# Ledger of designs, part 43: peptides against a protein of PDB entry 4LZF

Target 1, 155 residues: chain A of PDB entry 4LZF
Amino acid sequence: GGRLVVFPNGTRKELSADGQTVKVMFFNGDVKHTMPDQRVIYYYAEAQTTHITYPDGMEVLQFPNNQTEKHFPDGRKEITFPDQTVKTLHPDGREESVLTDGTIIQLNPDGSKVIQFNTGQREIHTADFKRREYPDGTVKTVYSDGRQETQYPTG

## One batch from the design tools (peptide; aimed at target 1 V24 F27 N28 A47)

Design b2_p24_5 (made by RFdiffusion4)
Pose (drawn by RFdiffusion4):
Formats: C-alpha cells, structure tokens, sequence
Structure b2_p24_5 (pose): chain A 155 residues (1-155), chain P 24 residues (1-24)
C-alpha cells in the first residue's frame, strides 16, 4: 500500500504502492511530486509558487498573484497576466499581446508594429509612416516627412 | 538518498532565484 519515509533532517517521502508516484515534503515546506509520466511539480512554500516541468521540455510557472508563465521547448514564452492579457514573446524578439477586450498588438524587433483595435480599426507603424485604417474604408497616414494623407472610401 | 534530496532542493531554489532575477 505504499511507504512513508522520514529522514533525519525532517524531509518526508511518500511512495505510491506501484512506486510510480513520489511525493517529497521537504523540511522547509516545499513539496515535490514526481508523476508516473515523469512530470515534476514543485511547490515553493515561501514564495508560494509552483513550477511544473514536462517531459517534452515545457516548463510552467504559477505565481501567487495568479500570473502564469509558459515556456515552450522552442524558446517561446507565454505570459497570462492576472487581468488575462496573454503576451507571447518569441525568441526572434517579436511580441504579440492578445488583450481580453479584443485588442491585438504585434511588435516586431525592428520596432514596427501592427495594432488591431477591438473597435475594428487597424494601425500600422513603420519607419516611413504611421497609418490608421477604418471600418468604413478610410485610410489616414502620417509620413516621416510630416505629410498627412487621407484616402477616402470608394463609396 | 537524504543527501540527493537535499541537493535537489538547493538546485531547485537556485534555479527559481535565477528566474526571479531575470524577471526584474
């Protein structure tokens, strides 16, 4: 039916009957679970933080303010902030934020960006210009040289 | 075994401390 082992230093270890699941309760209050599929779940008592390592290389952190950070094997990092904005950082430097109101912000490493507002408008920033596109078909652009342009809808 | 678990505890805390520093 399993075993409990208590070490002189106060660390306790519980093994399942099949030995597939191991739970370690460290003297400092940290808790580690090793699962049959080799996922490791570590709870940091003082920091109140959980760190989960998956066999495929993925790592997940859960912070006590309810922020979650996911690290994919390829280097991608996904953050779910408490407000539930999801921000994805790519190793090449691109950043994409999907906010709960529906706004999407795409930031390129060269500094250019595309913003998709939940209102249906779209804004593009480049080295040459800032542009705003409207649902009615109107396009407004401000160029680096200071000129401003309005492209009116066909209708 | 007791020493291995102690070593794992220290390594886990060292890695977590590094993650916290990177987040600043």
Amino acid sequence: as target 1 above (155 residues)
Amino acid sequence: EEEELEKELEEAHAKFEEILEERE

Design b2_p24_5_s1 (made by RFdiffusion4, then SolubleMPNN; from b2_p24_5, 11 letters changed)
Fold by OpenDDE base, seed 1:
Structure b2_p24_5_s1 (fold): chain B 155 residues (1-155), chain A 24 residues (1-24)
Amino acid sequence: as target 1 above (155 residues)
Amino acid sequence: EQKKLEEELKEEREKFEEYLKELE
């Protein structure tokens, strides 16, 4: 059978019969679950936030506003916002946002920006130009000096 | 063991508070 220990300060510790699951209910309302797969699930009662840690270093935070953050062992961070936009922060400084409509926004370490629209159009922003690529192969570029160029698709 | 668990609670709270600062 399992074991339940109740401490004088009100903290409770519950052990499964096999000892592989441990549940600590702290006197402040926080709860810590240690699972057989060695993941640890911590619930912060006041903040109503769940923090999961994995043996490989992965961490997941779930906030009461429906925001979720994942911290990967490789340094990548993935944020799912309440509106279901997913933002990925890469170790090299690149940021990518995937909107609910399928639009992808990429911010590059060099300051350039790439937008992949759900229409199949692509827009590239650099210090020197803005470029729009169309599905038919047409490319329109507006340079910072005001010059405009159109490249037509090859037949 | 009670004291150990109190220390664990303290450590978890400190980690969380540090995380919240990074979000701000």
Scores: peptide ipSAE 0.360, ipTM 0.875, DockQ to the pose 0.939
OpenDDE base, seeds 2, 3, 4, 5: peptide ipSAE 0.349, 0.349, 0.356, 0.034; ipTM 0.872, 0.873, 0.874, 0.591; seed 5 fails the geometry check

Design b2_p24_5_s2 (made by RFdiffusion4, then SolubleMPNN; from b2_p24_5, 13 letters changed)
Fold by OpenDDE base, seed 2:
Structure b2_p24_5_s2 (fold): chain B 155 residues (1-155), chain A 24 residues (1-24)
Amino acid sequence: as target 1 above (155 residues)
Amino acid sequence: EQKKLEEELKELKEKHEKYLEELK
């Protein structure tokens, strides 16, 4: 019950019997696939990249090197790198990276940086200091003026 | 319809190329 249209330029259009699925295979090898759920899948043959758009504004890009980018309707972007690191870019300028070893790196709009190590240690970078927090409660701070301070945990 | 699809392809390629350039 479907329909296939072959155009003189070599582009092909396939329609499902219900008309809810449309596949356009362009003469250059690119593909546009419209699905019943209204998502549209673009395949760019030369770049070997897949681009999916959703009705709610979500977009997903899949690159041949295994990198994936998700663009959320709220403006957030999530990038999964080939090494499986996940980086989230927030609309407020905050960036968060989750490494495969469990380390979390946060870059804040104010320029500060926070690293949550997989060991439970946390490092805070500001314009004024670098601070290392240890699981036992010890806190070591190195200030930009060279001063160093250690706060020992309370037993 | 062929002409429409050709224009669509052109637009898609341009958008994609722009996106890739912005990522570099």
Scores: peptide ipSAE 0.228, ipTM 0.815, DockQ to the pose 0.883
OpenDDE base, seeds 1, 3, 4, 5: peptide ipSAE 0.216, 0.206, 0.067, 0.210; ipTM 0.809, 0.804, 0.689, 0.804

Design b2_p24_5_s3 (made by RFdiffusion4, then SolubleMPNN; from b2_p24_5 with E2Q A12E H13R A14K I19Y R23L)
Fold by OpenDDE base, seed 1:
Structure b2_p24_5_s3 (fold): chain B 155 residues (1-155), chain A 24 residues (1-24)
Amino acid sequence: as target 1 above (155 residues)
Amino acid sequence: EQEELEKELEEERKKFEEYLEELE
């Protein structure tokens, strides 16, 4: 059978019969679950936030506003916002946002920006130009000096 | 063991507070 220990301060510790699951219910309302797969699930009662840690270093935070953050062992961070936009922060400084409509926004470490629209159009922003690529192969470029160029698709 | 669990609680609270500071 399992074990339940109740401490004088009100903290409770419950162990499964096999000892592989441990549940600590702290006197402040926080709860810590240690699972057989060695993941730890911590619930912060006041903040109503769940923090999951994995043996490989992965961490997941779930906030009461429906935001979720994942911290990967490689340094990558993935944020799912309440509106279901997913933002990925890469260790190299690149940021990618995937909007609910399928639009992808990429911010590059060099300051350039790439937008992949759900229409199949692509827009590239650099210090020197803005470029729009169309599905038919047409490319329109507006340079910082005001020059405009159109490249037509090859037949 | 009660004292150890109290220490663990404090450590988890500290980690969370540090995390919140990074979000601000």
Scores: peptide ipSAE 0.355, ipTM 0.871, DockQ to the pose 0.934
OpenDDE base, seeds 2, 3, 4, 5: peptide ipSAE 0.347, 0.352, 0.352, 0.352; ipTM 0.869, 0.871, 0.871, 0.871

Design b2_p24_5_s4 (made by RFdiffusion4, then SolubleMPNN; from b2_p24_5, 11 letters changed)
Fold by OpenDDE base, seed 2:
Structure b2_p24_5_s4 (fold): chain B 155 residues (1-155), chain A 24 residues (1-24)
Amino acid sequence: as target 1 above (155 residues)
Amino acid sequence: EEEELLREQKELEEKFAEYLKELE
């Protein structure tokens, strides 16, 4: 069967009968689970945070405020905020936020910003202009020099 | 083994502390 080891410092180690699951309960309240699939689940007692590491290099953190962070092996990070907004940080420096209403906000490495509204409107911010694209095909641009231009739909 | 577990605990706590400093 399984076994329990209790160390003098108060740390406890519990092993499953097959040895495939190991639970270490540290004296400070931290917990480490080693699972058969080789994922390791850490619980940091003081921070009340769960940290899972996978053999492929992925990491998942679950914070007490209901924020979740995923660190992918390719360097991408995905943050689910308590309000359920999802922010993705890409290795190329691009950031995307998906709001609960379906709005998507993209920050590009060149400093440009794109907002895709749930209404189908899109707004583009660059160093040279701000542009609003409407579902009917109308495009309104305000240039940095103060010029304004409207492009009307065709067809 | 107790000393190894203690060392591991310390390393994990230190790593986590550094991780928290880098969080947005």
Scores: peptide ipSAE 0.261, ipTM 0.836, DockQ to the pose 0.840
OpenDDE base, seeds 1, 3, 4, 5: peptide ipSAE 0.260, 0.259, 0.102, 0.253; ipTM 0.836, 0.837, 0.716, 0.833

Design b2_p24_6 (made by RFdiffusion4)
Pose (drawn by RFdiffusion4):
Structure b2_p24_6 (pose): chain A 155 residues (1-155), chain P 24 residues (1-24)
Amino acid sequence: as target 1 above (155 residues)
Amino acid sequence: TRDELVAELKAQRAENEAALAEEE
């Protein structure tokens, strides 16, 4: 029916009957679970933080302020902030944020960006211009040279 | 910073694992 082992230093280890699941309760209050599928779940007592390592290379961190960070094997990093904004950092430097109100912000490493407002408007920033596109078909652009342009709807 | 905090947590975990291996 399993075992409990208590070490001189105060660390405790609990093994399941099939030995597939191991739980380690460290003297400092940290808790580690090793699962049959080799997922490792580590709880940091003082920092109140959980770190989960998956066999496929994915790592997940849960911070006590309810922020979650996911690290994908390819280098992508996805952050869920407490407000539930989801921000994805790509290794090439691109950043994408999907806010809960529906706004999407896409930032390129060269500094250009596309903003999709929940209101239906779209804004593009490049080295040459800033542009705003409206649901009615209107396009407004401000160029680096200071000129401003309005493209009116066909209708 | 957050990156430093994550490094410190991973170092703590490595220290706990080493202490456990000595006890085993």

Design b2_p24_6_s1 (made by RFdiffusion4, then SolubleMPNN; from b2_p24_6, 12 letters changed)
Fold by OpenDDE base, seed 1:
Structure b2_p24_6_s1 (fold): chain B 155 residues (1-155), chain A 24 residues (1-24)
Amino acid sequence: as target 1 above (155 residues)
Amino acid sequence: SREELIEELKKRQEELEKELAELE
């Protein structure tokens, strides 16, 4: 069978018979599981938060409000909010949010913003203009100086 | 912030694991 070690401070450590699974129950209520695949699952009792670390450097955080954060080894982060919006933070500073209605919001390192609406319309924000692209090919631009242009489709 | 909370939790974990290592 497995082994149970009880420490003077109240922490308990359970070892599986094969030694591949280790469960530490800390005196404060925190729990650490080391799995055969070398994944470590740490539960913060007071915060009711789960932190999973993988051998490749991947980390997953699960919060009590149903928010989940994935921290990838390449520096990318993916946040799933309680409303199921998914936000991706890229190492180059680019951010992408996918809303539940299918709308995609992109923030680019150059400061520009692109919104791909679920209606098929696209809006581009730059320092010089705000542009709306319509499914029929019409493009409306409002420039920073206040002038407005409309380009009509050719087909 | 959420980031500050995570750093605090990680610090707590390190303290608990250090104490355990000293007992083992």
Scores: peptide ipSAE 0.392, ipTM 0.900, DockQ to the pose 0.879
OpenDDE base, seeds 2, 3, 4, 5: peptide ipSAE 0.391, 0.377, 0.383, 0.387; ipTM 0.899, 0.898, 0.898, 0.899

Design b2_p24_6_s2 (made by RFdiffusion4, then SolubleMPNN; from b2_p24_6, 16 letters changed)
Fold by OpenDDE base, seed 5:
Structure b2_p24_6_s2 (fold): chain B 155 residues (1-155), chain A 24 residues (1-24)
Amino acid sequence: as target 1 above (155 residues)
Amino acid sequence: SREEQIKKLKEREKELEEELRKQE
């Protein structure tokens, strides 16, 4: 019911009977699927990588090492690493990593860093200080000049 | 880098699509 076209260079194009699905098998082994929902799934044969484009501009990349990347239309990127760490890169330059143990690492455009530990402790790094916040309300600050300050919880 | 790799892959895709377009 469908059509198969074979081009002189060896590329093959298969059209479904309803015309809603198109499969192109390029001469180099790459494969392009155009789906009824307008997703385009491209497989890079040599790299063993899948690239999915969505009508809204979303792109998804799947690498052979189990890394996946989502490229959002607003410029945000979400990377899931093989170890299942998820890193989000924001258009403003902010980066957030969520580790498998629940630790969250935030890198801010101003160069500051915030670590939210799974223990409930939080660490803040700036140009001027490193600060550790404890679940009991204690806050310890080490300033760049070596000065240390402890703020005790209010009872 | 991974970003450079992605760029090269997308360039290759574009080239293959253009070669197909020329034959259609």
Scores: peptide ipSAE 0.360, ipTM 0.892, DockQ to the pose 0.930
OpenDDE base, seeds 1, 2, 3, 4: peptide ipSAE 0.350, 0.349, 0.355, 0.351; ipTM 0.888, 0.888, 0.891, 0.889

Design b2_p24_6_s3 (made by RFdiffusion4, then SolubleMPNN; from b2_p24_6, 16 letters changed)
Fold by OpenDDE base, seed 4:
Structure b2_p24_6_s3 (fold): chain B 155 residues (1-155), chain A 24 residues (1-24)
Amino acid sequence: as target 1 above (155 residues)
Amino acid sequence: SLEEQIEKLRERERKNEEELAKEE
């Protein structure tokens, strides 16, 4: 079963026999699939990009360079870069990047930066200082005025 | 920018859907 409609402009529309799947092949090579679960998969032929929209408002973009973007209904965005770094953009302006080595880089709305190294060390960047926290509890701070402070762990 | 690229894609899709709507 199913139905194929060919329009004068060259666009083709294919409906499944159950009517749950619709495939539109546009005259310019783009393809739109509407799935039974109401996902819409759009392929941009020239850009070689896939755009998936979900009924809950989630969107997924897949680019030819292997970059993937997920747009969540809450406004959060998750970008997987070609190098497999994952960057999350939060609605509050916070950004978090997870590197392939497990390092996490957080950019806060106030401009501060936190790096959680895979070694367990953490580095905090503010307007006033750069601070390194070590797994043993040692904390080294370099202030913007050039002062240096070391805080030793308590045992 | 990537945002600009996405917007161009959305516009392309919109145009395709508009043309389809004229045919239907």
Scores: peptide ipSAE 0.448, ipTM 0.910, DockQ to the pose 0.943
OpenDDE base, seeds 1, 2, 3, 5: peptide ipSAE 0.443, 0.438, 0.440, 0.445; ipTM 0.909, 0.908, 0.909, 0.909

Design b2_p24_6_s4 (made by RFdiffusion4, then SolubleMPNN; from b2_p24_6, 12 letters changed)
Fold by OpenDDE base, seed 4:
Structure b2_p24_6_s4 (fold): chain B 155 residues (1-155), chain A 24 residues (1-24)
Amino acid sequence: as target 1 above (155 residues)
Amino acid sequence: SMEEQIQKLKEREAENEKLLAEEE
């Protein structure tokens, strides 16, 4: 049989019969589950937030507004926003946002930005220019000095 | 910030675990 321990402060600890599952119900309403797979599920009662830690060092945070954050062992973070936009933060400082319409926004460590539109158009932002690439191979560049250049596809 | 919120949650967890460890 399982074991229930009730502490003087009101915290309760439930042990499964096999000892592989531990449930702690803290006096403040927080709940910690240690699973047989060594995954730890912590629920913050006040914040209504779930924190899952995995044996490999992966962490998952689930917020009451439907935002989810995944913290990977390699230092990468993946944020799923309530609108289902997914933002990936890379350890090198690169950021990538995937919008629900399929648009991808990349922020590079050098400060450049690349937007891949769902239409197949791409826009590149640097300190020196904004460039729009079209699916037909046309490229329009607006330089920081106000110069504009259009490159037509070689056809 | 979200990072500050996460840190506050981790601190709360650590406090709960500390209190539990003191009672065990």
Scores: peptide ipSAE 0.451, ipTM 0.906, DockQ to the pose 0.933
OpenDDE base, seeds 1, 2, 3, 5: peptide ipSAE 0.446, 0.446, 0.448, 0.450; ipTM 0.904, 0.904, 0.905, 0.905

Design b2_p24_7 (made by RFdiffusion4)
Pose (drawn by RFdiffusion4):
Structure b2_p24_7 (pose): chain A 155 residues (1-155), chain P 24 residues (1-24)
Amino acid sequence: as target 1 above (155 residues)
Amino acid sequence: PPEPPAEEPNPPPPAPTPYTPPDL
């Protein structure tokens, strides 16, 4: 029916009957679970933070302010902030934010960006211009040279 | 068989990434 082991330093280890699951309760209050599928779940008592390592290379951190950070094996990092904005950082430097109101912000490493407003408008920023596109088909552009252009709807 | 020595705990976790307001 499993075992409990208590070490001189105060660390406790619990093994399941099949030995597949191991729980370690460290003297400092940290808790580690090793699962049969080799997931490792580590709880940091003082920091109140959980770190989960998956066999496929994925790592997940849960912070006490309810922020979650996911690290994919390829280097992608996905952050869920407490407000539930999801921000994805790619290794090439691209950043994408999907806010809960529906706004999407795409930032390129060269500094260009595309903003998709929940209102249906779209804004593009490049080295040459800033452009706003409207649901009615109107396009408004401000160029680096200071000129401003309005493209009216066909209708 | 004898049990192996006690495991030591991990060092402190990394800090959370700070929130930055949207650049609209």

Design b2_p24_7_s1 (made by RFdiffusion4, then SolubleMPNN; from b2_p24_7 with P1G N10P T20V P22A)
Fold by OpenDDE base, seed 5:
Structure b2_p24_7_s1 (fold): chain B 155 residues (1-155), chain A 24 residues (1-24)
Amino acid sequence: as target 1 above (155 residues)
Amino acid sequence: GPEPPAEEPPPPPPAPTPYVPADL
């Protein structure tokens, strides 16, 4: 049979009969499950947050607002927001957001921004200009000095 | 041997990353 240990501080520890699963019920209402695969599932009662840690260093956070965050061993973070936007934070400082409509927004470490619209248009933002690229090959550039340039597709 | 002392709760979890709407 399993084993239940009750500590003087009110924390309870339940061990499975095989010893492969451990459930700790903390005095503050938190719950920790250690699984046979060495995954640890921690539930923070006050924050209503679930934190899963994996042996490889992967972490998953599930928040009560329906946000999920994955923290990869390589330092990358993938955030699924409540609206189902997926944002990836790369270790190099690059950020990518994928909207539910298929629009992709890239923020680069140099401060430049690239938007790939679901319409096939692309917009590039730099310190010097904003540029819109159209599916027909037209390119419109607005420079920081107020100059505008339109490049037409070579027919 | 005697059961080890009770594990203490970890520090509070990290806060959710704030959602900033895309500036399209």
Scores: peptide ipSAE 0.233, ipTM 0.792, DockQ to the pose 0.829
OpenDDE base, seeds 1, 2, 3, 4: peptide ipSAE 0.228, 0.220, 0.230, 0.221; ipTM 0.788, 0.782, 0.795, 0.784

Design b2_p24_7_s2 (made by RFdiffusion4, then SolubleMPNN; from b2_p24_7 with P1G N10P A15P T20V D23E)
Fold by OpenDDE base, seed 3:
Structure b2_p24_7_s2 (fold): chain B 155 residues (1-155), chain A 24 residues (1-24)
Amino acid sequence: as target 1 above (155 residues)
Amino acid sequence: GPEPPAEEPPPPPPPPTPYVPPEL
């Protein structure tokens, strides 16, 4: 059978009969599960937060407000906000937000911004211009000096 | 042998990343 150890401080440790699962119930209400696949599931009772650590260095945080954060071993973070917007933070400083309507917003390290609308239109923002690309191939550019240019599709 | 002393709970986790709405 399994084994239960009760420590003087009130912490309890349960070992499964096969020895593959360890459950620690801390005196503060926190719970730590070590699973057969070596992932560690930690529940913080006060914060009501679940933290999963995987052997490959992947971490998953689940917050009580329905936010989920994935921390990848390469330093990338993927945040699913309560509104179901997914934001990816890349190690190079690039940020990408995917909205529930399919719109994608990319912020580049150089300060440029690209919006891919769900309509197929694309907008590019740089220090020098704002450009709108249309599905028909029309491109409208407004330069920082106030000049405007429209390029019509050829063909 | 005897069971080692109980481990202490780790420090609390970081707070969630603040929600910053993307601007269109």
Scores: peptide ipSAE 0.247, ipTM 0.803, DockQ to the pose 0.916
OpenDDE base, seeds 1, 2, 4, 5: peptide ipSAE 0.244, 0.242, 0.244, 0.243; ipTM 0.796, 0.794, 0.799, 0.798

Design b2_p24_7_s3 (made by RFdiffusion4, then SolubleMPNN; from b2_p24_7 with P1A N10P Y19F T20V)
Fold by OpenDDE base, seed 3:
Structure b2_p24_7_s3 (fold): chain B 155 residues (1-155), chain A 24 residues (1-24)
Amino acid sequence: as target 1 above (155 residues)
Amino acid sequence: APEPPAEEPPPPPPAPTPFVPPDL
C-alpha cells in the first residue's frame, strides 16, 4: 500500500505503493508531484501557477491568466499569450510572433523586421529600406533617402 | 529509521513575461 507521512509543520508526503509517485502537500498549500518519468509538477497555491520541470531541463509555466511559457534547454522561450498569440524568443535575440490570423512577425538581431501577412504579402524593414512584396511578384521599395522603386513581375 | 525533516517550499515562481503586442 501507499504511505502517508505527516510532519509536525503540517506538510504531508504521500508515496505511491510502487514508490514511483511522490506527492508533497506543503503547509502553505503548495503541491509538488514527482512523477515516474522524473518530471516535477509544482503548483504554487498563492500565485495559482503550475511549474513543470522535465529531466531534460525543459520547463513549462502555466499562469492563472491563461498564459503558458515553455523554456527550452537551448535557451529558447515560447510564450502563448492569453490572446493565443505565440511569441518565440531565440537565444540569438531573434523574436517571432505568430498571430491568430496567421500573420508572422520576425524581429532580427540586426534590427530588421519581416512581416509575412496572411494575404501572402511580405514586408521587409531594414535600416536602408522598406520593401513590400506582393503575391503577383510586384515589389515596391522605399529607400531611406526617399527614392522609390517598383519592380514589376516579368510577364 | 525516523523520517528526515519536512521539505520546505521552494521560492515563489517567476512572474509571467509581460504581454507586448507585436507592431504590425
Scores: peptide ipSAE 0.197, ipTM 0.777, DockQ to the pose 0.916
OpenDDE base, seeds 1, 2, 4, 5: peptide ipSAE 0.193, 0.185, 0.181, 0.191; ipTM 0.773, 0.767, 0.765, 0.772

Design b2_p24_7_s4 (made by RFdiffusion4, then SolubleMPNN; from b2_p24_7 with P1G N10P T20V)
Fold by OpenDDE base, seed 3:
Structure b2_p24_7_s4 (fold): chain B 155 residues (1-155), chain A 24 residues (1-24)
Amino acid sequence: as target 1 above (155 residues)
Amino acid sequence: GPEPPAEEPPPPPPAPTPYVPPDL
């Protein structure tokens, strides 16, 4: 059968009969589960936060406000905000936000921005210009010097 | 052998990343 150890400080340790699952119930209300697949599920009672650590170095944080964060071993972070916007932070400093309507916003390390609208329009912001690309192939550019250019589709 | 002393709880988790609305 399983085994239960009760420590003098009130912490309890429960071992499964097969020894593959360990549950530690800390005196402060925190709970740690070590699973057969070696992932560790830690629940912080005061913060009401769940932290899962995987053997490959991946971490998942689940917050009481319905925010979820995935921390990948390569340094990438994927944040699902309470509004279900998904933001990816890349190790190179690039940021990508995917809105619930399908709009994608990319912030590049050079300060440029690209918006892919759910309508199929695309907008590019650089230090030198702002450009709007339309589904019909029309491209409108406003340069930093105030010059405007419209390129019409060929055909 | 006897069970080792109880482990202590780890430090609290990091705070959530602040929500910053994307700029359209």
Scores: peptide ipSAE 0.248, ipTM 0.802, DockQ to the pose 0.921
OpenDDE base, seeds 1, 2, 4, 5: peptide ipSAE 0.242, 0.235, 0.237, 0.247; ipTM 0.791, 0.786, 0.789, 0.799

Design b2_p24_8 (made by RFdiffusion4)
Pose (drawn by RFdiffusion4):
Structure b2_p24_8 (pose): chain A 155 residues (1-155), chain P 24 residues (1-24)
Amino acid sequence: as target 1 above (155 residues)
Amino acid sequence: WTLAELKARRAANEAALAAAEAAL
């Protein structure tokens, strides 16, 4: 029916009957679970943080302020802030934010960006210009040289 | 708390556990 082992230093170890699941309760209050599928779940008592390592290379951190960070094997990092904004960092430097109101912000490493407002408007920033596109078909652009342009809808 | 501090804390606990298992 399983075992409990208590070490002189106060660390406790609980093994399942099949030995597939191991739970370690460290003297300092940290808790580690090793699962049959080799997922490792580590709880940091003082920091109140959970770190989960998956066999496929994925790592997940859960912070006590309810922030979650996911690290994918390829280097992508996905953050869920407490407000539930999801921000994705790519190794090439691109950043994408999907806010809960529906706004999407795409930032390129060269500094250019595309903003998709939940209102249906779209804004593009490049080295040459800032542009705003409207649902009615209107396009407004401000160029680096200071000129401003309005493209009116066909209708 | 930084990720480096959490990983150092975890490595220190793991080392203490390995030493405790060897002594047992």

Design b2_p24_8_s1 (made by RFdiffusion4, then SolubleMPNN; from b2_p24_8, 12 letters changed)
Fold by OpenDDE base, seed 4:
Structure b2_p24_8_s1 (fold): chain B 155 residues (1-155), chain A 24 residues (1-24)
Amino acid sequence: as target 1 above (155 residues)
Amino acid sequence: ATEEELKEREAKNEELLAEEEKAA
């Protein structure tokens, strides 16, 4: 019960029997699928890129280099790089990168940077200092003026 | 190709499809 329309320009439109799935095969090789759940899957043939749009406003881009980008309705963007690093861009300007080793790098809107190492160490970068926090509670701070301080855990 | 270029490509394809559908 489905139907196929072939246009003079070579574009083809295929409709499912229920009318809930539409597949357009454009003359240039691009393909658009409209799904029953109202997802739209667009494939760019030349760029070998897939773009998925969801009815809630979420978008997913899949690039030929294995990079994936997710655009969330709340304004967040999540980039999964080919190396599987995941970078999240928050609408407040905060950026977070999760490395494959579990290290988390946070860039804050104030320009500060926090690195949570997989070892449990944390490094904090501000305009005024660089601070290393150790799992034992030791804190080492190097200030912008070159001063260094070590805070030992209260035993 | 930039995301913008891809969107423009899609828009052109949709425009051409709409023209073909209108002519049919």
Scores: peptide ipSAE 0.431, ipTM 0.902, DockQ to the pose 0.946
OpenDDE base, seeds 1, 2, 3, 5: peptide ipSAE 0.423, 0.423, 0.422, 0.423; ipTM 0.899, 0.899, 0.900, 0.900

